# Peptides against a protein of PDB entry 4HTP: the designs that were tried, part 56

Target 1, 231 residues: chain A of PDB entry 4HTP
Amino acid sequence: SQTVASHVPFADLCSTLERIQKSKGRAEKIRHFREFLDSWRKFHDALHKNHKDVTDSFYPAMRLILPQLERERMAYGIKETMLAKLYIELLNLPRDGKDALKLLNYRTPTGTHGDAGDFAMIAYFVLKPRCLQKGSLTIQQVNDLLDSIASNNSAKRKDLIKKSLLQLITQSSALEQKWLIRMIIKDLKLGVSQQTIFSVFHNDAAELHNVTTDLEKVCRQLHDPSVGLSD

## One batch from the design tools (peptide; made by RFdiffusion4, then SolubleMPNN)

Design b2_p13_7_s4 (from b2_p13_7, 10 letters changed)
Fold by OpenDDE base, seed 1:
Structure b2_p13_7_s4 (fold): chain B 231 residues (1-231), chain A 13 residues (1-13)
Amino acid sequence: as target 1 above (231 residues)
Amino acid sequence: MSFVEKVRAEELA
């Protein structure tokens, strides 16, 4: 059925995450997240105005924002080294060139941006002059591709994993890929805690998650911020 | 226009 996630560009989530990351204060970080969330809820209400008992929720976005809490999707089997090699191949980077070496040796300080240890940031700067300015994927499509990657990893189909990764990469801007990498590696570096994200989402979210460890259930059951666990 | 901006503008198509 129709979902909010199928209408929200992945680029817009990434832009929100970028704003959160760049914000210095907790309050500003929260504001950016809240604005996105409130918009999501408003769109949900409009989209499902004539439909009751929908299972649609913020889960498609939440599982990308809190990827370490993913329990539905199996492991991707993707590490930074794999991505580095993929980018070198895809971008036809000289193996002994500066950019290839930056990707492969991402843990070593280069002195340029101070991004040592953050593969996603290093990748961003390599990708920025070489990739699309604007991506075309929705949040739903990103999740579908990530599901494919996880499924194919479980099935040990490396060729199909590569295929899905290429689809993600070729349809994403450098900024989108930066965040996508962080989602895959499960480290967004937003500067806000899991508890803060939950608290902004719903007052009872942390409690429900602690009991159920089910992020989708948290998002569905606590979709309405005014309806608590005890209701 | 971003998703947030569209929602604010009530462009919810």
Scores: peptide ipSAE 0.323, ipTM 0.839, DockQ to the pose 0.664
Fold by OpenDDE base, seed 2:
Structure b2_p13_7_s4 (fold): chain B 231 residues (1-231), chain A 13 residues (1-13)
Amino acid sequence: as target 1 above (231 residues)
Amino acid sequence: MSFVEKVRAEELA
């Protein structure tokens, strides 16, 4: 079935996340999230105007925004060290060079940006001069690739994990990869709480999630902000 | 044009 996620560029989600992260105040962070969400709902209504019983929802985006709450796909089995080695190989970085060492020793302060311990930020600056300016993946495609990674991790197919990672990397900008890494590592550093995200999504979202622990159910059942849990 | 901007402009896919 057709989904909103198949029409939304992953780049646009990443740009929204970047705006949220860079915003200083809670109100501005909320505004950026709300604008993206409202646009998603409007697009959903247009896309599904002739279909009342659709399972499509904000879930494809929400599971990337709140990756700690992911329950559908299993563990990726990906650590920062694996990504560092992959980038060194893919970008043909000298192993004893500055950029390779930054990626491998991401926990050690280098004095450049003060991003010690944040692998995604270190990767971003290495990737920025080397990657595409704009990615080509949709949110749907990103989720499909992440599903593939998790499935292949469970199956112990390291070669196929690498293949899916390479597809993600080669079709993404540096900014998109920064956020993709954070999604995989499950730490977005947005500066807003899970409760805030749920509250903006729907007044009853936190309650329903607390009961069900099912992010998809929350997104589907509370798709319409005007329809409450008791309605 | 971003997704948000396209929706605001009623340029829906």
Scores: peptide ipSAE 0.317, ipTM 0.839, DockQ to the pose 0.667
Fold by OpenDDE base, seed 5:
Structure b2_p13_7_s4 (fold): chain B 231 residues (1-231), chain A 13 residues (1-13)
Amino acid sequence: as target 1 above (231 residues)
Amino acid sequence: MSFVEKVRAEELA
């Protein structure tokens, strides 16, 4: 069956995350997340107007926003060094050049930005002048590719992992790749806590997650903000 | 338009 995630551009999630990160106050961060979530729920209701008992929920987005809580897909087996090497190869960067060295030595960058230890930010600035301005992937497609990476990592099929990574990279803007990297590394640096994300999603979300540790179940059972756990 | 903007404009569904 069709899902909301198949209609939402990954770029729009990334734009939302970027706004959250750039916002200084907690209230403003919450506002940006809430606007995206409310739009998702509204679209869900329209999409599934004549379909009862759908399993579709906010889960496809939530698992990217809270990647450290991912339990469905296995480990990616991807580290910053692997990504650095991949970018150097794909972008045909001189190995002794400034940009290649920035990627490889991301922990101690010599650049003008204070992005020490943040590989995703280093990658962003390298990618920005070299990639397309707007990606073409939906949230569903991104999750499918990430599932493929995890599955192939488990199967030790490195060539297929690379293939899926290349598809992600070639169909994403620099900004989208920044956030994709953070999702893979499982650190978004949003400046808002997990508890806050759950609280905005549903009043009972944190409690249900504490009991079940199942992010999909949380998103599905608490899809309607007006229906609580006891209802 | 972003997803949020399209939903607000009721251009999605």
Scores: peptide ipSAE 0.331, ipTM 0.845, DockQ to the pose 0.675
Fold by OpenDDE base, seed 3:
Structure b2_p13_7_s4 (fold): chain B 231 residues (1-231), chain A 13 residues (1-13)
Amino acid sequence: as target 1 above (231 residues)
Amino acid sequence: MSFVEKVRAEELA
Protein backbone atom coordinates (compact mmCIF):
# COMPACT_ATOMS: atom_id res chain seq x y z
CA SER B 1 0.00 0.00 0.00
CA GLN B 2 1.04 3.60 -0.60
CA THR B 3 2.27 5.81 2.23
CA VAL B 4 2.27 9.57 2.78
CA ALA B 5 6.05 9.33 3.30
CA SER B 6 6.47 8.13 -0.31
CA HIS B 7 4.99 11.45 -1.51
CA VAL B 8 6.78 13.90 0.80
CA PRO B 9 10.22 15.15 -0.30
CA PHE B 10 12.91 14.88 2.35
CA ALA B 11 13.86 18.43 1.35
CA ASP B 12 10.50 19.69 2.64
CA LEU B 13 11.01 18.09 6.04
CA CYS B 14 14.50 19.63 6.21
CA SER B 15 13.26 23.10 5.26
CA THR B 16 10.63 22.82 8.01
CA LEU B 17 13.30 21.79 10.54
CA GLU B 18 15.47 24.71 9.40
CA ARG B 19 12.60 27.16 9.95
CA ILE B 20 11.97 25.69 13.41
CA GLN B 21 15.65 26.00 14.36
CA LYS B 22 15.90 29.61 13.14
CA SER B 23 12.71 30.73 14.88
CA LYS B 24 13.37 32.48 18.19
CA GLY B 25 10.02 32.13 19.94
CA ARG B 26 8.46 28.88 21.14
CA ALA B 27 5.14 29.81 19.52
CA GLU B 28 6.76 30.33 16.11
CA LYS B 29 8.65 27.02 16.37
CA ILE B 30 5.39 25.25 17.22
CA ARG B 31 3.59 26.91 14.29
CA HIS B 32 6.08 25.57 11.75
CA PHE B 33 5.81 22.04 13.13
CA ARG B 34 2.00 22.20 13.29
CA GLU B 35 1.70 23.40 9.69
CA PHE B 36 3.76 20.45 8.46
CA LEU B 37 1.84 17.98 10.64
CA ASP B 38 -1.58 19.31 9.62
CA SER B 39 -0.59 19.07 5.97
CA TRP B 40 0.53 15.48 6.53
CA ARG B 41 -2.79 14.52 8.14
CA LYS B 42 -4.79 16.22 5.40
CA PHE B 43 -2.79 14.44 2.71
CA HIS B 44 -3.24 11.14 4.57
CA ASP B 45 -7.02 11.55 4.53
CA ALA B 46 -7.01 12.28 0.80
CA LEU B 47 -4.61 9.44 -0.05
CA HIS B 48 -6.53 6.86 2.01
CA LYS B 49 -10.07 8.17 1.48
CA ASN B 50 -11.29 4.76 0.24
CA HIS B 51 -9.24 2.68 2.70
CA LYS B 52 -10.04 3.25 6.37
CA ASP B 53 -8.03 0.36 7.79
CA VAL B 54 -4.45 1.42 7.05
CA THR B 55 -1.29 1.27 9.16
CA ASP B 56 0.14 4.42 7.58
CA SER B 57 0.83 7.28 10.02
CA PHE B 58 3.17 10.17 10.85
CA TYR B 59 5.72 7.62 12.15
CA PRO B 60 8.16 7.90 9.17
CA ALA B 61 8.58 11.62 9.91
CA MET B 62 8.36 11.39 13.72
CA ARG B 63 11.25 8.92 13.96
CA LEU B 64 13.44 11.40 12.04
CA ILE B 65 12.32 14.36 14.19
CA LEU B 66 12.88 12.42 17.45
CA PRO B 67 15.70 10.07 16.41
CA GLN B 68 16.90 9.57 20.01
CA LEU B 69 13.65 7.66 20.66
CA GLU B 70 14.23 5.18 17.81
CA ARG B 71 13.69 1.58 18.98
CA GLU B 72 12.79 -0.33 15.80
CA ARG B 73 15.97 0.41 13.84
CA MET B 74 19.24 -0.97 15.15
CA ALA B 75 22.28 1.24 15.80
CA TYR B 76 23.98 2.78 12.76
CA GLY B 77 27.51 2.48 14.11
CA ILE B 78 28.31 5.86 12.52
CA LYS B 79 30.23 8.66 14.24
CA GLU B 80 31.40 12.10 13.14
CA THR B 81 34.94 10.85 12.43
CA MET B 82 33.64 8.26 9.98
CA LEU B 83 31.56 10.88 8.17
CA ALA B 84 34.51 13.28 8.08
CA LYS B 85 36.71 10.68 6.41
CA LEU B 86 33.95 9.79 3.96
CA TYR B 87 33.44 13.42 2.93
CA ILE B 88 37.18 13.98 2.52
CA GLU B 89 37.31 10.99 0.18
CA LEU B 90 34.09 11.74 -1.72
CA LEU B 91 34.83 15.44 -2.24
CA ASN B 92 38.51 14.76 -2.94
CA LEU B 93 39.55 17.30 -0.31
CA PRO B 94 43.28 17.81 0.24
CA ARG B 95 44.20 15.90 3.40
CA ASP B 96 46.12 18.84 4.83
CA GLY B 97 43.69 21.42 3.47
CA LYS B 98 41.50 23.79 5.46
CA ASP B 99 38.20 22.00 4.80
CA ALA B 100 39.51 18.52 5.60
CA LEU B 101 41.02 19.77 8.85
CA LYS B 102 37.77 21.56 9.76
CA LEU B 103 35.84 18.29 9.39
CA LEU B 104 38.38 16.24 11.37
CA ASN B 105 38.82 18.86 14.10
CA TYR B 106 35.20 20.03 14.29
CA ARG B 107 35.37 20.27 18.11
CA THR B 108 38.07 22.95 18.01
CA PRO B 109 36.83 26.55 17.78
CA THR B 110 37.72 27.81 14.31
CA GLY B 111 36.29 30.32 11.86
CA THR B 112 33.75 33.10 12.35
CA HIS B 113 30.50 31.13 12.56
CA GLY B 114 30.92 29.77 16.09
CA ASP B 115 30.00 26.23 15.02
CA ALA B 116 32.58 24.44 17.17
CA GLY B 117 31.34 21.04 18.33
CA ASP B 118 28.52 20.91 15.77
CA PHE B 119 29.76 18.62 13.03
CA ALA B 120 26.61 19.06 10.94
CA MET B 121 27.13 22.83 10.68
CA ILE B 122 30.80 22.41 9.81
CA ALA B 123 29.84 19.91 7.12
CA TYR B 124 27.12 22.22 5.79
CA PHE B 125 29.54 25.02 4.95
CA VAL B 126 31.98 22.60 3.32
CA LEU B 127 29.18 21.03 1.27
CA LYS B 128 27.26 24.19 0.30
CA PRO B 129 29.44 25.12 -2.71
CA ARG B 130 29.89 21.45 -3.75
CA CYS B 131 26.45 19.81 -3.62
CA LEU B 132 23.12 19.81 -5.45
CA GLN B 133 20.77 22.71 -4.79
CA LYS B 134 17.84 20.35 -4.28
CA GLY B 135 17.76 16.67 -3.35
CA SER B 136 15.61 13.97 -4.93
CA LEU B 137 14.81 11.67 -1.99
CA THR B 138 11.45 11.16 -0.31
CA ILE B 139 11.06 10.58 3.43
CA GLN B 140 10.33 6.91 2.69
CA GLN B 141 13.51 6.53 0.63
CA VAL B 142 15.60 8.14 3.38
CA ASN B 143 14.16 5.74 5.95
CA ASP B 144 14.78 2.78 3.62
CA LEU B 145 18.43 3.77 3.28
CA LEU B 146 18.78 4.28 7.03
CA ASP B 147 17.23 0.83 7.60
CA SER B 148 19.81 -0.60 5.22
CA ILE B 149 22.65 1.09 7.12
CA ALA B 150 21.44 -0.25 10.47
CA SER B 151 20.91 -3.77 9.11
CA ASN B 152 24.33 -3.85 7.47
CA ASN B 153 25.96 -2.50 10.63
CA SER B 154 24.49 -5.44 12.53
CA ALA B 155 25.81 -7.76 9.81
CA LYS B 156 29.24 -6.04 9.89
CA ARG B 157 29.08 -5.24 6.16
CA LYS B 158 31.04 -1.98 6.01
CA ASP B 159 31.07 -1.92 2.22
CA LEU B 160 27.26 -1.92 2.04
CA ILE B 161 27.04 0.75 4.76
CA LYS B 162 29.27 2.97 2.63
CA LYS B 163 27.14 2.28 -0.44
CA SER B 164 23.94 3.41 1.29
CA LEU B 165 25.64 6.48 2.76
CA LEU B 166 26.88 7.46 -0.69
CA GLN B 167 23.35 7.17 -2.06
CA LEU B 168 22.08 9.47 0.69
CA ILE B 169 24.88 12.01 0.17
CA THR B 170 24.88 12.16 -3.64
CA GLN B 171 21.10 12.67 -3.77
CA SER B 172 20.91 15.40 -1.11
CA SER B 173 21.58 19.14 -0.90
CA ALA B 174 23.94 20.61 1.68
CA LEU B 175 20.98 21.62 3.85
CA GLU B 176 19.44 18.14 3.63
CA GLN B 177 22.79 16.60 4.59
CA LYS B 178 23.09 18.93 7.58
CA TRP B 179 19.82 17.55 8.95
CA LEU B 180 20.55 13.97 7.87
CA ILE B 181 23.80 14.08 9.86
CA ARG B 182 21.91 15.34 12.91
CA MET B 183 19.35 12.53 12.50
CA ILE B 184 22.12 9.90 12.35
CA ILE B 185 23.96 11.40 15.33
CA LYS B 186 20.56 11.79 17.05
CA ASP B 187 20.79 15.49 18.00
CA LEU B 188 18.64 17.92 15.99
CA LYS B 189 19.12 21.04 18.15
CA LEU B 190 15.65 22.35 17.27
CA GLY B 191 15.28 24.41 20.44
CA VAL B 192 12.01 22.67 21.39
CA SER B 193 11.65 19.83 23.87
CA GLN B 194 10.43 16.31 23.22
CA GLN B 195 7.43 17.13 25.40
CA THR B 196 6.53 20.07 23.16
CA ILE B 197 6.70 17.92 20.02
CA PHE B 198 4.44 15.29 21.60
CA SER B 199 2.06 17.92 22.95
CA VAL B 200 1.60 19.45 19.51
CA PHE B 201 1.14 16.02 17.92
CA HIS B 202 -1.54 14.85 20.38
CA ASN B 203 -2.59 15.65 23.95
CA ASP B 204 -2.11 12.00 24.98
CA ALA B 205 1.12 11.36 23.04
CA ALA B 206 3.57 11.85 25.92
CA GLU B 207 1.56 9.55 28.19
CA LEU B 208 1.28 6.77 25.60
CA HIS B 209 4.99 7.01 24.80
CA ASN B 210 5.92 6.88 28.49
CA VAL B 211 4.06 3.57 28.79
CA THR B 212 4.93 1.90 25.47
CA THR B 213 8.20 3.59 24.37
CA ASP B 214 6.91 2.82 20.85
CA LEU B 215 6.81 5.79 18.46
CA GLU B 216 4.91 3.87 15.80
CA LYS B 217 2.15 2.93 18.24
CA VAL B 218 1.95 6.55 19.38
CA CYS B 219 1.64 7.79 15.81
CA ARG B 220 -0.93 5.17 14.73
CA GLN B 221 -3.16 5.15 17.81
CA LEU B 222 -3.15 8.93 18.09
CA HIS B 223 -3.28 9.72 14.37
CA ASP B 224 -6.54 11.62 14.83
CA PRO B 225 -5.99 14.59 17.17
CA SER B 226 -9.66 14.47 18.23
CA VAL B 227 -9.61 10.83 19.37
CA GLY B 228 -8.04 10.19 22.77
CA LEU B 229 -6.61 7.08 24.44
CA SER B 230 -9.76 6.50 26.46
CA ASP B 231 -12.15 6.81 23.50
CA MET A 1 6.21 24.55 -4.31
CA SER A 2 6.64 22.93 -0.88
CA PHE A 3 4.59 20.01 0.43
CA VAL A 4 2.64 22.37 2.71
CA GLU A 5 1.92 24.73 -0.17
CA LYS A 6 0.77 21.86 -2.42
CA VAL A 7 -1.65 20.61 0.21
CA ARG A 8 -3.04 24.12 0.71
CA ALA A 9 -3.47 24.50 -3.03
CA GLU A 10 -5.25 21.11 -3.13
CA GLU A 11 -2.60 19.75 -5.47
CA LEU A 12 -2.67 16.38 -3.76
CA ALA A 13 -0.92 13.39 -5.37
Scores: peptide ipSAE 0.324, ipTM 0.841, DockQ to the pose 0.669

Design b2_p13_8_s1 (from b2_p13_8, 6 letters changed)
Fold by OpenDDE base, seed 4:
Structure b2_p13_8_s1 (fold): chain B 231 residues (1-231), chain A 13 residues (1-13)
Amino acid sequence: as target 1 above (231 residues)
Amino acid sequence: MNENLEKLVEELE
């Protein structure tokens, strides 16, 4: 079955997240998220115009925007140190070189950017001159690869985890990888609260999530902003 | 894409 997520480039989500992060005011952050959401809903309506009973929803995007609320996937088993080592290997960085040391010592202030402790930002600057300018992955493909990582982590298949990570990395821009890292680590640093994200999505979203703790149910049941929980 | 990344992808396919 066709889904919105199978058509939306992961780059579009990342660009939206980047705009949200760069915005200083709450109102501007909300505007960027709302624009993405409205576009998604519009595309959904067009894609499913002749299909009344679809399970497709904003869930594929929402679970990447609020990764700390993920309940469907098992743990990735991935930390910053693992990613650092992976990038050093993949990019063939000298182990004693500046870039390798930046990745490994990401918590130590490097003096140039106030990015101390933000591994994703450090990775971004290392990746920017070395990676594709435009990624090729859809939101669906990103979720499929993340599902694979979680499943293989549970099965202790390290080789298959590496394979999926390589697919994510090689098909993503530096900017997309920055956000992908934050999704895996489950800290987007958007400067907007979970409550705000839910409130923009639907007035009843926070309440339904509090009761069900099921992000997919929230996205599916409250897909239409005009239809309330009591309807 | 970095040439090393391409090589690693090819080795996994």
Scores: peptide ipSAE 0.015, ipTM 0.455, DockQ to the pose 0.024
Fold by OpenDDE base, seed 5:
Structure b2_p13_8_s1 (fold): chain B 231 residues (1-231), chain A 13 residues (1-13)
Amino acid sequence: as target 1 above (231 residues)
Amino acid sequence: MNENLEKLVEELE
């Protein structure tokens, strides 16, 4: 079945998240999220104009924006140290070099940017001069690869996990990789609460999530902002 | 993108 997520570039989500993070005020952060959401809903309406009873929703994006609420996908089994080692290998960084040491010792303040403890930001600066390709992945493709990682982690297939990670990395820009890392680690650092995200999505979203703990049900049942839980 | 990345992907495919 045709989905919105199969058409939306992952780069568009990452650009939105970057704008939210850089915004200082709550109102501006909310505006950027609302604009992305509104565009998604408009595209949904156009895509499904002649189709009734579709199950397509904002869920593919929402589960990446609120990765700590993921319940469908199993654990990735990926930590910062694993990613550091992968990048050192992938980028052929000298093990005793400055960039390798920055990745491995990401908790120690060594740089001018004050990004100590944020592995994704440290990785971004290492990747930026080395990763020049524009990303080509859709939101659906990113989710498919993340599903593969989780499934292979459960099956203890380390080689296949590495393969899927390499596919993500080689098809993503440095900026997209920064956000992908944060999604995997489940800490986006947006500066807005979960409650704020739900409130912008739908007035009843927080309540429905509190009862069901099912993010997909929340996105599907409350797809239309004008239709409430009691309707 | 780094040539090493492309080689590593090819080795895994």
Scores: peptide ipSAE 0.014, ipTM 0.454, DockQ to the pose 0.023
Fold by OpenDDE base, seed 3:
Structure b2_p13_8_s1 (fold): chain B 231 residues (1-231), chain A 13 residues (1-13)
Amino acid sequence: as target 1 above (231 residues)
Amino acid sequence: MNENLEKLVEELE
């Protein structure tokens, strides 16, 4: 069946996350998230106009926004060091060069941007002059590739993990890769709490999640902001 | 996609 996630570019989510991160105030951060969510719900209603009983929900996006709450997908087994080595290989960076050393020593302040300890930001600046301006992946395709990585990690198939990572990287802009890295490492640094995200999504979302610990159930049961748990 | 769906996709961008 068709899903909203199969139509929404991953770039659109990343642009929203970037706007949230750059916003200084809580109210402005909330506004950007709400605008994305409202558009998603409107698109859902249009897409499923003739199909009232669908399982499609905001879950494909929510699990990328709150990756620390992921329970369906197993561990990726990917760390910053692995990504650094992969980028050095893929971009053919000299191992003793400035950019390779920045990626490998990302915890040590070496630049003027104050990005020490944030691998995703360091990677962004290395990738920006080398990557395509626009990616081609949908949110569904990103989730499919992440599912593949987790499954192959469980099966100890390192070659297939690398293959899926290369597909993600080669079809993504530098900005998209910045956010993808943060999703994999499970630290988005949005400057807004989990509770705030849930509160904007639905008034009962935090409560339902506390009981079920199932993010998909939260997104499906509370898809309509006007329908509560007690209804 | 129909015109309505295209418009809604643009709103997500």
Scores: peptide ipSAE 0.035, ipTM 0.690, DockQ to the pose 0.237
Fold by OpenDDE base, seed 1:
Structure b2_p13_8_s1 (fold): chain B 231 residues (1-231), chain A 13 residues (1-13)
Amino acid sequence: as target 1 above (231 residues)
Amino acid sequence: MNENLEKLVEELE
């Protein structure tokens, strides 16, 4: 079945998240999220204009925006240290070099950018001069790869986890990888609360989530902002 | 507005 997520580049989501992060005011952050959401809904309507009762929704994006609310996908089993080692290997970074040490010691303040403790930002600067300028993954493909990682983690298939991670990394820009890392670690640092995200999505979203704890159900049932829970 | 998504919408219309 056709999904919006299969058409939307992951880069578009990442660009939106970057805009949100860089915005200082709550109103501006909300605006960027709203614009992405509105575009998504518009695309949904166009994509599904001849099909009623589709199960497609904003869920593929929402679960990446609110990764801490993920309940369908099992744990990745991935930590910053694992990613650091992977990047060192993949990029052939000297182990005693500055970039390798930055990745491994990401918690230690270096004074360079004030990114201590934010592995994703440290990784971004290491990756920026070394990786693709434009990624090729859709939101659907990112979710598929993340599903693979979680599944293989459950199955204790470390080799397959690495394979999926490499696919994510090699097909993503530095900016996309920054956000991907944050999604995996489940800390986006957007500067907006979960409540704000839900409120922008739908007036009843927070309530429905509080009852169901089912993010997909929230996205599906409240896809139309004009249709409430009681309707 | 997300310009990339808008372009994608236009391709579907």
Scores: peptide ipSAE 0.035, ipTM 0.756, DockQ to the pose 0.889

Design b2_p13_8_s2 (from b2_p13_8, 7 letters changed)
Fold by OpenDDE base, seed 4:
Structure b2_p13_8_s2 (fold): chain B 231 residues (1-231), chain A 13 residues (1-13)
Amino acid sequence: as target 1 above (231 residues)
Amino acid sequence: MNENLEALVKELE
């Protein structure tokens, strides 16, 4: 489809999120997000230069950055323990081996990295030597697969959930999977608030979201940072 | 991806 999300690699979003997470100061975190957003808007303008009244917006990315605000797709029904078991199976890890135990006991402090309770970080280190260096998925493809997971969860189709998860995993780098896990669990640990994300996106974004609770509407109506709610 | 991952994907196709 003719959307920005169909052209932007998921890896680019993940790299941005990684930079934000690693940044210590609020200003630096904001800068990384703003740079990604500005690039997105620039690409949008170029892609849709000769097209009026497009519904395309930052929504495909925003719903991954703020997954706790997702209202369009239903629950995934996926928890850390399920992912742990899936990775053990998929990577053919010995069940009594070090890596399998790390995944299953992710809440127990393993003293080296201080990542106790952060399943995604634990998974990252297990995946890093075993996965592709570069993924192939676009943001749109990631969202399509996540939609499939949610739909199949609602339909209690466990096998189809597994199929979509496998497609996500096999086409993603370890870094991309780290962030994908956090998106599914709905905790990105960016160190920047929802309100900050909205404020950078548009001055009126927080207000519009508070009224509508519709993230897509926020992204669509406030796509242009120079056009306010009252305009 | 490792060989096991690829095999699992093929089984689901």
Scores: peptide ipSAE 0.014, ipTM 0.465, DockQ to the pose 0.023
Fold by OpenDDE base, seed 3:
Structure b2_p13_8_s2 (fold): chain B 231 residues (1-231), chain A 13 residues (1-13)
Amino acid sequence: as target 1 above (231 residues)
Amino acid sequence: MNENLEALVKELE
């Protein structure tokens, strides 16, 4: 069956997240998220115009926005040090060079940008002059690759994990990779709380999640903002 | 995709 996530570029989600992060006020952050969500719902209604009983929902995007609440896929088994080594290899960076050392020692205060401790930001600046300007992945494809990584981590197939990571990296811009890293590490640094995200999505979302801890159920049952839990 | 769906995708940008 067709899904909204199969049509939405991952780049569009990343651009939205970037706007949210750069916004100073809570109201502006909320506006950017609401605009993305409203567009998603409108697209859903258009895509499924003739099919009322669909399981499609905002879940594919929500699980990337709130990766700490992921319960369907198992752990990735990926840390910053693994990604650093992968980038050094893939980009053929000199091991004793400035960029390789920045990636490996990302916790040490270095440079003028104040990005110490944020591996994704360090990676972004290394990748920006070296990567594609625009990625080619949809949100569905990103989730499929992340599912593959988690499954292969459980199966202890390191070679297949690397293969899926390379597919993600080679088909993504520097900006998309910045956000992908944050999704994998489960720290988006948006400056907006989980409660705020839920409240914007649906008035009953936080309550339903507190009871079920099932993010897909929350997204599916509360897909329509006008239909409450008690309706 | 039809023109309507394409327009809706652009709104996500």
Scores: peptide ipSAE 0.034, ipTM 0.676, DockQ to the pose 0.235
Fold by OpenDDE base, seed 1:
Structure b2_p13_8_s2 (fold): chain B 231 residues (1-231), chain A 13 residues (1-13)
Amino acid sequence: as target 1 above (231 residues)
Amino acid sequence: MNENLEALVKELE
């Protein structure tokens, strides 16, 4: 079946997240999220105009925006150190070189950009001169690859985990990888709370999530912002 | 903002 996520480039989500992160005020952060959400809903309506009772929703995007609320996908088993080693290998970075050391010692202040402790930002600057300018993945494809990683982690298939990670990395820009890393580590650093994200999505979203703890159910039942829980 | 998504919407309309 057709889904919005199968059409939306992952780059579009990442660009939105980047705008949110760079915005200083809450109102501006909300605006950027709202614009993405509104576009998503418009696309949904257009895509499904001749189909009733579709299960498609904002869930594929929401689970990437609020990765700490993920309950369907199992743990990735991926830490910053694993990613650092992978990047060093993939990019053929000298192990004693500046960039390799930045990745491995990401928690230590280097004085360059003030990005100490934020592996994704450190990775971004290492990747920027070395990666594609534009990625090719859709939100659906990203979720599929993340599902694969989680499944293979559960099955203790390290080789297949690496394969899926390589697919993500090689098909993503530096900016996309920055956000992908944050999604995997489950810390987006948007500067906006979970409650704010829910409130923008739907007035009843926080309440429904509090009761069900089911992010997909929240996205599906409250897809229409004009239709409440009591309706 | 979201130029790609907006373009896709237009293609479906």
Scores: peptide ipSAE 0.033, ipTM 0.735, DockQ to the pose 0.716
Fold by OpenDDE base, seed 5:
Structure b2_p13_8_s2 (fold): chain B 231 residues (1-231), chain A 13 residues (1-13)
Amino acid sequence: as target 1 above (231 residues)
Amino acid sequence: MNENLEALVKELE
């Protein structure tokens, strides 16, 4: 069956996340998330207008926005050091060069930007002048690749992990890679709490998640903001 | 980046 995630570009999610991060106030952050969510729900209604009993929901996006709550896929086995080495290789950076050292020593302040400790931001500035301007991946494709990484990590297939990572990187802009890194590391640094995200999604979302710890179930059962948990 | 990436992908195939 068709899904909303198969139609929504990953770039659209990343641009939304970027707006949220850059916003100073809680209200403005909430507005950007709400706008994305509302657009998703509208598209869902249009896509499934003549189809009953669909299992499609906001889950494909929600699991990327709240990656620390992921329970379906296993661990990626990917750390910042692995990504640094991959980028050095991929970009053919001199090992003792400035950019390679920035990636490897991301915890140490190296410049005017207060990006120390944020690997994704450091990677972004290294990637920006070197990568494509617009990505081509959908949210579904990103999730499929992340599923592949997790599965291959469990199977100890390091070569296949690298292959999937390369596919993600080659089809993503610097901005998209910044957010992809944060999704993999499971820290988006949005400046808005998990509880706030749930409250905007549905009034009963936090409660249902506390009981079930099942993010997909939360997204599916509470897809309609007007239908409560007790209904 | 693209040229080097293509080479790396081919190596993994």
Scores: peptide ipSAE 0.014, ipTM 0.463, DockQ to the pose 0.021; fails the geometry check

